# Ledger of designs, part 135: peptides against a protein of PDB entry 5HOI

Target 1, 351 residues: chain A of PDB entry 5HOI
Amino acid sequence: FRYMPFSPAGTPFGFTDRRYLTMNEVGYVSTVKNSEQYSITVSFFDVGRFREYHFEDLFGYDLCFLNEKGTLFGQSKTGQIQYRPHDSIHSNWTKIIPLQAGERITSVAATPVRVIVGTSLGYFRSFNQFGVPFAVEKTSPIVALTAQNYRVFSVHYSQFHGLSYSLSELGTSSKRYYKRECPLPMSLPNINSDMKKDANLDYYNFNPMGIKSLFFSSYGDPCIFGSDNTLLLLSKWRSPEESKWLPILDSNMEIWKMSGGKETTDIHVWPLALAYDTLNCILVKGKHIWPEFPLPLPSEMEIRMPVFVKSKLLEENKAILNKKNEIGADTEAEEGEEDKEIQIPVSMAAE

## One batch from the design tools (peptide; made by RFdiffusion4, then SolubleMPNN)

Design b1_p17_1_s2 (from b1_p17_1, 6 letters changed)
Fold by OpenDDE base, seed 2:
Structure b1_p17_1_s2 (fold): chain B 351 residues (1-351), chain A 17 residues (1-17)
Amino acid sequence: as target 1 above (351 residues)
Amino acid sequence: SEEKRKELAERIQELLE
């Protein structure tokens, strides 16, 4: 087994001189080989909110994470990281992460308030948005990271235990765990059946875990999209005993249904984000399961599972909160009430 | 929404042609 650098929805070079380093709901980061150098472009889906920019990469960045405030880059072998704010008001910063012999940065994540670096030896390094370090923690080997605000979703790999996950919050003074190295019920790529097609072998060599992407939903729930093209959502993560992975979308089955039952073996879903009840994704046509250049426009795929109940309950709770505010009850809205997990009534969970 | 389902179905048909 070889630890490979992972970025959310990153693509291999294949037989080309270009690839996507990462993509999500904000945009996409591409890199092009120019002899011994690389040209990186940071592009956005909302062209009215952000301006596309590019720069020369002399380091060969192979890790990337894009958020609404900036882009984090990493070099898996050298340990170099760079944060580039989208706005020119804030300066770029560069840091070298100390790596042991054979250690690699395997994943990086960035929010407007935190930078996270994970390694093949299981070093979890946290920083603020300015690159000031908070802590170094030793965990099981990290293979993937994503983050939203102060929350971090980490995927770990052990040769003995397979895939595990952690969900943590990076406060100012301490790290809180909601979940710590719990089993992740995601299927690994099947080497024997799927490797008959050269395109699947190329992708496996790039990403041996088959994690196409991981993200937080708009409701702050951890999501993962594996090689089986099933979207998993972590439900009830605030309640350790009630926490469960929900298979909220089989994307192959949904494409098949939407085609009218035609053969869809050459149509692939490439995941970007989960916004409410819709998977934002790229529909890919061809032999490769990943998008090529130019990037197609994103598509929205509706999820049919009880997340519809969560959206209705959120609207009802917002309507109740708005009515309480209109009645002039100076209930100090403790910033903690927005973080109450919406309990789905048992009657609605049976439909 | 029904509109989003229609747009997705149209895009899948375009990719099947």
Scores: peptide ipSAE 0.494, ipTM 0.937, DockQ to the pose 0.486
Fold by OpenDDE base, seed 5:
Structure b1_p17_1_s2 (fold): chain B 351 residues (1-351), chain A 17 residues (1-17)
Amino acid sequence: as target 1 above (351 residues)
Amino acid sequence: SEEKRKELAERIQELLE
């Protein structure tokens, strides 16, 4: 296992000279390799609110986080971070994070009020939006970070305990935990079954945890989208005893339904954000599970718990059967059409 | 909404062709 730099919805280079460093509801950050340097472009979905900008990257930034006020960049090996406000009124700043031998920055996050850096040794570093440090905490190894306002959602990994998560609030004087290194019920990528396809191996080497993205919902709930293409939402996180992960969308099942039950093995959901009751995402066609260039327009997918998906399928099947029976009252039904068992995908057969 | 579901279904159909 190797700790890799993680950014929300970041894509690998693959066989190309370009990739997305990150993307979300605000926009997308791309990097293009040009000889020994990179050209970075920060693009926005709301072109009326924000102006696209670019710059030359001499450091090879492999970490990125985009918010409504600026973009945070990081270099996983050197420990360099840069914050670039979208507004030219505010100055860019650069800082070097001290790293131990073999330590890597694994994830960075930025809000309008906080900057967070997580490392492969479990150093959690917090700053204000101007790069002034607050604290350094030692945690389990950090593999992913996201933040909204003062809240931080962190994912941790250990070889002994697997995946865990923390939810914290970074006040002015102290860090408060709502959840601290609790088990994360997310499946890791299956190395043996899925790696038969070269495209899946390339993505696994880029992102061994299979976390496509993590974000806060518009209501401020932690969300994670794993390799199983299920959107998990942390419900009731303010009440430690009542807090639970809800599987609020099976994206593979929703695509299959919306296709009319066709084969959809080459259509992929790439998650951006959860706004109210809809997943903002990119629909990707092809062998690669990630978007290529140019970026397609975002799509909206309504959230539905998989359990409710089974009940609605049963209701729709009953409604189809009832319509067949209403139409079949006038025509002599020949006996012989055997009930073709609707092959329920194996994932739904476990209840 | 029903409109957003229709738009999503149309986009999925376009990707299947």
Scores: peptide ipSAE 0.496, ipTM 0.936, DockQ to the pose 0.626
Fold by OpenDDE base, seed 4:
Structure b1_p17_1_s2 (fold): chain B 351 residues (1-351), chain A 17 residues (1-17)
Amino acid sequence: as target 1 above (351 residues)
Amino acid sequence: SEEKRKELAERIQELLE
């Protein structure tokens, strides 16, 4: 097994000179190979909110994470990272992560408040948005990272234990674990069945874990989309004993249904984000399971399971709060109520 | 929404032609 650099929804070069380094709901980062250098473009879906920008990459960045405030780049072999704010007000910064012999940066993540670097030896490095280090922790080998605000979802791989995950919060003084190296019930790519198609071999060599993407939902739930094209959501993660992975969408089955039961073996879902009750994704037609150039417009795929209940419960709770505010009841709204886990009624979790 | 489902179905149909 070889640890490969992972970025959310990143694509291989294949036989081309260009690929996506990452993509999500904010936008997409592309790189084009030009001789010994690369040209990187950061593009956005909301063209009214953000201006596309490009720069020359002399380092060959193979890791990327895009958020609403900036883009983090990394070079897996050299340990170089660069953060580029989307605005010109904040300065770019560059840092070299010290790597041991044979160590690679395997994943990077960035939020408006945190930068995270994970390595093939399981070094978890945390920084603020200005590249000031907080801590270095030794974990199991990190294969993927995502982050939202102060929360980090990390995927780990051990040859003996397979896939595990952690969910942590990076406060100012300490790291809190909600989940620490718990088993991740994600299917790994089936080498024997899928390797008959050259395109699947190319993708496997790029991403041997088959993790197409991982992200936090709009509700702050960890999500992962594997090679089986099933979207898994971590439910009840605040309650360690009640926490479970929910298969909230089989995207192949959904495409098949939406086609009227036609053969859809050449139509692929490429995940971007989970916004409320919809998977934001790219529909890809062709031999490759990943989007090529130009990038198609995103599509929205409705999920069947409990996030639809979360939207309704959030609307109901907002309506209740608005009614309480109109009634002038001096109920000290404890500022802590917004982060309460929306409990899904047991009756709706069975459909 | 029904509208989003319709748009998705139309896009899948376009990809099948």
Scores: peptide ipSAE 0.495, ipTM 0.937, DockQ to the pose 0.493
Fold by OpenDDE base, seed 3:
Structure b1_p17_1_s2 (fold): chain B 351 residues (1-351), chain A 17 residues (1-17)
Amino acid sequence: as target 1 above (351 residues)
Amino acid sequence: SEEKRKELAERIQELLE
């Protein structure tokens, strides 16, 4: 097994000189080989909110994470990281992560308030948005990271235990675990059956875990999209004993249904984000399971229950709160209630 | 929504042509 650099929805070069370093709901980051250097472009879906920018990369960044405030870059072998704010008001910063012999940065994540670096030896390094270090923790080997606000979803791999995950919060003083190295029930790519197609071998060599992307939903739930094209959502993660992975979308089955039952083996879903009840994704046609250039417009794929109930319950709760405010009941809405997990009634969870 | 499902179905049909 070889630890490879992972970025959310990153694509391989294949036989081309260009690839996507990462993509999500905010935009997409591309890199083009130009002799011994690379040209990086940061593009956005909301062209009215953000301006596209580019720069020359002399380091060969192979890790990337995009958020609404900036882009984090990393070089897996050298340990160099760079943060570039989208706004020119804030300065770029560069740092070298100290790596041991044979250690690689395997994943990076950035929020407006945190930068996270994970390594093949299981070093978890946390920083603020200015690159000031908070802590170094030793975990199982990290293969993927994503983050939203102060929360971090990490995927770990052990040759003996397979895939595990952690969900943690990076406060100012301490790291809290909601989940710590718990088993991740995601199917790994099947090397023996699927490798009959050269395109699958190229993708496996780029991403041996088959994790196409991982993200937090708009409701703050950890999501992962594997090689089986199933979207998994972590439900009830605030309750350690009740926490479960929900297969909320089989994307191959949904494409097949929407086609009217036609042959759809050359149509692929490339995941970007989960916004409310819709998977934002790129629909890809062809031999490669990943988008090429130019990037197609994103599509929205509606997910079924139970997450649909969560959106309805949020709307109902907001409508109840608005009615209470109109009645002049000084219910001190404790600021802590917005971050409570919406409990789905047992009757609705059984459909 | 029914509109989003229609748009997705149209886009999949365009990719099948």
Scores: peptide ipSAE 0.492, ipTM 0.937, DockQ to the pose 0.475

Design b1_p17_1_s3 (from b1_p17_1, 8 letters changed)
Fold by OpenDDE base, seed 5:
Structure b1_p17_1_s3 (fold): chain B 351 residues (1-351), chain A 17 residues (1-17)
Amino acid sequence: as target 1 above (351 residues)
Amino acid sequence: SEEKRKRFAELVKELLS
């Protein structure tokens, strides 16, 4: 096993000179090898909101994280990181992360308010959006990171303990754990069965954990999409004893159903984000399980909302209704509709 | 939505053709 640099939905070079460093609901970052340098392009799905930009990379960035305000780059071996705001009003900054002998940056994440760096030795480094350091913590070896606002979802790997996860909040003065190095019930890639196909070996060498992506849902729940093509969502993470992983989508099963029960071994889901009840993804046709160039348009897979996410929506709707009732609107709320399928409001289905 | 599901099913069929 080797600790490899991980970025959400990143793709290998394969036999090409180009790959995606990362992609999500905001856009996609590509790199092209040009002799001894790389050309990086940051592209967006909403072309009206953001302007595509490119730059020459002399460092060979192999880590990337894209958010609505900027792009974080990292070089796993040298420890260099660079943050590039999308808006030209804010300055780019570069920093060197001190690495021990054999240590690698394994993952980076950035929000509009935090930058996080994780390493193969389990150093968890936190910064503000300007690269000012907050803390360094020693954890189990970090293999993947994602972040939303002040929250961080980290995946850890130990040869002795397998996969674990943490969920933390990075306040101004302290780090709070909601979950700390708890077992992650995700299946690892099966080397013996899948390695008979060269394409699977190439992907395994790029990403030995088989984590295609991890993100926070629109509701702020941690999500992970593994090599088994199952989307896992962490439910009830605020209640330590009630917290559980929900398999909310088997993407292979859904593609199989949509085909009418045909063989779909050459159709693959590449995950981007979870927005409400829909997985935003790229549908990939071919031998490779990852998207090639040009990038296909994103597609939406409907998820059967778990009963527990429906219950949160019901509680939020009850809380909104109770707030409306406190404001003195005499609308007789008929109590009788408790058993109706919670129709996701058309406004949430239209975004 | 039912329309998103239909569109996704159409795209899967197109990719299988």
Scores: peptide ipSAE 0.363, ipTM 0.906, DockQ to the pose 0.525
Fold by OpenDDE base, seed 4:
Structure b1_p17_1_s3 (fold): chain B 351 residues (1-351), chain A 17 residues (1-17)
Amino acid sequence: as target 1 above (351 residues)
Amino acid sequence: SEEKRKRFAELVKELLS
């Protein structure tokens, strides 16, 4: 097994000189190889909100994370990271992460308030948005990271234990775990069945875990989309004993249904984000399971969450709101408006 | 929404044509 640099919804070069470093609901980051250099473009789906920008990359960034405020880049071998705000008001910053012999940065994540670096040796490094370090923690080897606000979803791999995950909150002074290296019930790529097609081998060599993407839902639930094209959502993560992974979408099955039961072996779902009950994704037609250039427009796939899951999520959100209101009555602490748990619209519970 | 499902199903059909 080889630890490879992972970015959410990143694509391989394949036989081309270009690939997507990452993509999500905000936009997509592409890199084009030009001799010994790379040209990086940061593009946005909301062209009215953000201006596309590009720059020359002399380092060969192979890690990327895009958020609403900026883009984090990383070079897996050298340990260089760069944060680039989308606005020109805030300065870019660069840092070198110290790596041991054979250590690689395997994943990076960035929120408007945190930068996270994970390595093949399981070093978890946290920074603020300005690159000021908070902590270094030793975990199991990190294979994927995503973050939303102060929360981090990390995927770990051990040769002996397989996949695990952590869910943590990076406060100012301390890291809190909601989940710590718990088993992740995600299917790994089946080398024997899938490797008969060269295109699948190329993707496996790029991403041996088959994690197409991981993100937080609009409700702040960890989501992962594996090689089996099943979207898993971590439900009830605030209650350690009740926490479970829910297979909320089989994308192959949904495409098959929408086709009228035709063969759909050349149609692929490429995940971007989960907003409420809608998977934002790219529909890919062709031999490759990943989007090529130009990027198709995002599509919205409605998730038929089991009615029992929607109702429970509503009850959980109500219970959390009630607890926040009970705690908020006694402490006039200006906990800023940011942690408004997005209320599941009552209409979404009824379908 | 039923409309989103319809649009998505139309796009899948278009990709299969």
Scores: peptide ipSAE 0.363, ipTM 0.907, DockQ to the pose 0.520
Fold by OpenDDE base, seed 3:
Structure b1_p17_1_s3 (fold): chain B 351 residues (1-351), chain A 17 residues (1-17)
Amino acid sequence: as target 1 above (351 residues)
Amino acid sequence: SEEKRKRFAELVKELLS
């Protein structure tokens, strides 16, 4: 095993001169080899909202994170990071992360308010959106990061303990943990069974953990999509004793059902984001489990229970709130109620 | 919901053709 640079939904070069550094619901970042340099393009799905831009990369960025405000780049070996706002109003900035001998940046994440860098030695570094450092924390080795607003989902790997995860909030004064290095019940790629196909070996060498992507849902729940093509969602994470991973989608099974039970071994789901009850994804046809060039249009895969229950409960809660407001009950709805965890009734969690 | 599911199933069928 070796620590490899991870970016959400990033693809390998394979036998090509180009790859996707990252992709999500906002867009996709591609890099093309050009002799000793790279050309990076940041593309968007909403072409009306954002303009595509490109630049020459002399550093060989192998880490990337895209959000609605900018793109974070990183070089795993040198420790260089660059943040590029999508607008021309804010300046680009660069920083060198100090790395020990053999240390690598393994993952980076960026929100409109935070930049996070994780390393193979378990250094967790936090910055504001302008690259001003907040803290350095020592954790178990970090293999993947994602972030939404102030919240960070980190995946850790130990040779002794396997995969673990943390869920934390990076406030102004301190880091809060909701979950701290708890076991992650995700299946690792099976080297012995799956490596019979050359395409699987190439992907394994690029991403040994098999984490195709990780993201926060539109409801702020941590999601992870592994090599088994199962989407896991962390439910009840505000309640440490009740927190559990839910297998909310077997994408292979859903594709098989949609085909009418035909062979679907050449159809692959590439995850982008979870918006409400819908997995935004790329449907890939071919030998490679990842999208090639040109990128197909995103597809929407409906997720059934339990995420559908959460959306229904939100609608019911909004309808109850609206009825209370019509009855003139001065219940000061504390602005903090929108971030309350929706409890799924036990009766609905069994269907 | 049902329309999204139908559209997705059509796309999967197109990819299998």
Scores: peptide ipSAE 0.360, ipTM 0.907, DockQ to the pose 0.504
Fold by OpenDDE base, seed 2:
Structure b1_p17_1_s3 (fold): chain B 351 residues (1-351), chain A 17 residues (1-17)
Amino acid sequence: as target 1 above (351 residues)
Amino acid sequence: SEEKRKRFAELVKELLS
């Protein structure tokens, strides 16, 4: 096993001189090899909101995270990071993360208010949007990060325990854990069965965990999309005992149904984001499971929760409503509107 | 919802043609 740099929905070079460093609902970041340097382009899906920009990369950035305010870059071996605001009013900043011998930055994440760096030795480093450090924590080895506002979803790997996850909030003074290194029930790539095709081997060498992407939903729920093409959503994460991973989409099965039961072995879903009940994704046609150049337009796939999952969620929501009715009215603690349990939209219950 | 599903199913069919 080798720790590889991970970025959400990043693609390998393959046999080409170019790849996507990252992509999500905001846009996509590409890099092109040009002799001893790279040219990076930051592109946006909403061309009316942001202007595409490019720059020369002399460092060979292999980590990237895109948000609505800027782009974070990282170099896994040297420890260099750079934050580039999309708005020219705000200055770019660079920092070198101190790395031990053999340590690598494995993932980076950025929100408008936080920058996070994770390493192969489990160093979790937090900063504000200006690169001012808050803390360094040692965790299990970090293999993937995503963040939304103050919340961080981290994936960890141990040779003994396999995959785990943490969900935390990075306040001004302290880190709060909602989940701390809990088991992640995601299937790893099967080397013996899946490696029969050269294209799968190339992707495995780039991403041995098979995590195509991870993100927060529009409702603030952690989502992960693995090599099995199943979208997992972490539900009830505010309630430690009630939290569970829901398989909300089998993308291979949905494509198969939409084809009318035809062979769809050359059609792939590449995940970008989950907005309400819709997976934003790239549909990929071809031998490679990842998008090539030029990038196809994003597609919207409706999430239909299985009837069995829907029935359980309805029972759980009824049980919560009944408990709230038994606990009398008086705890009007002004828990800010942001911490309300997002009820599954009634629209998902009505069909 | 239904219109999005229809558009996605049309795109899948186009990619299979």
Scores: peptide ipSAE 0.360, ipTM 0.906, DockQ to the pose 0.570

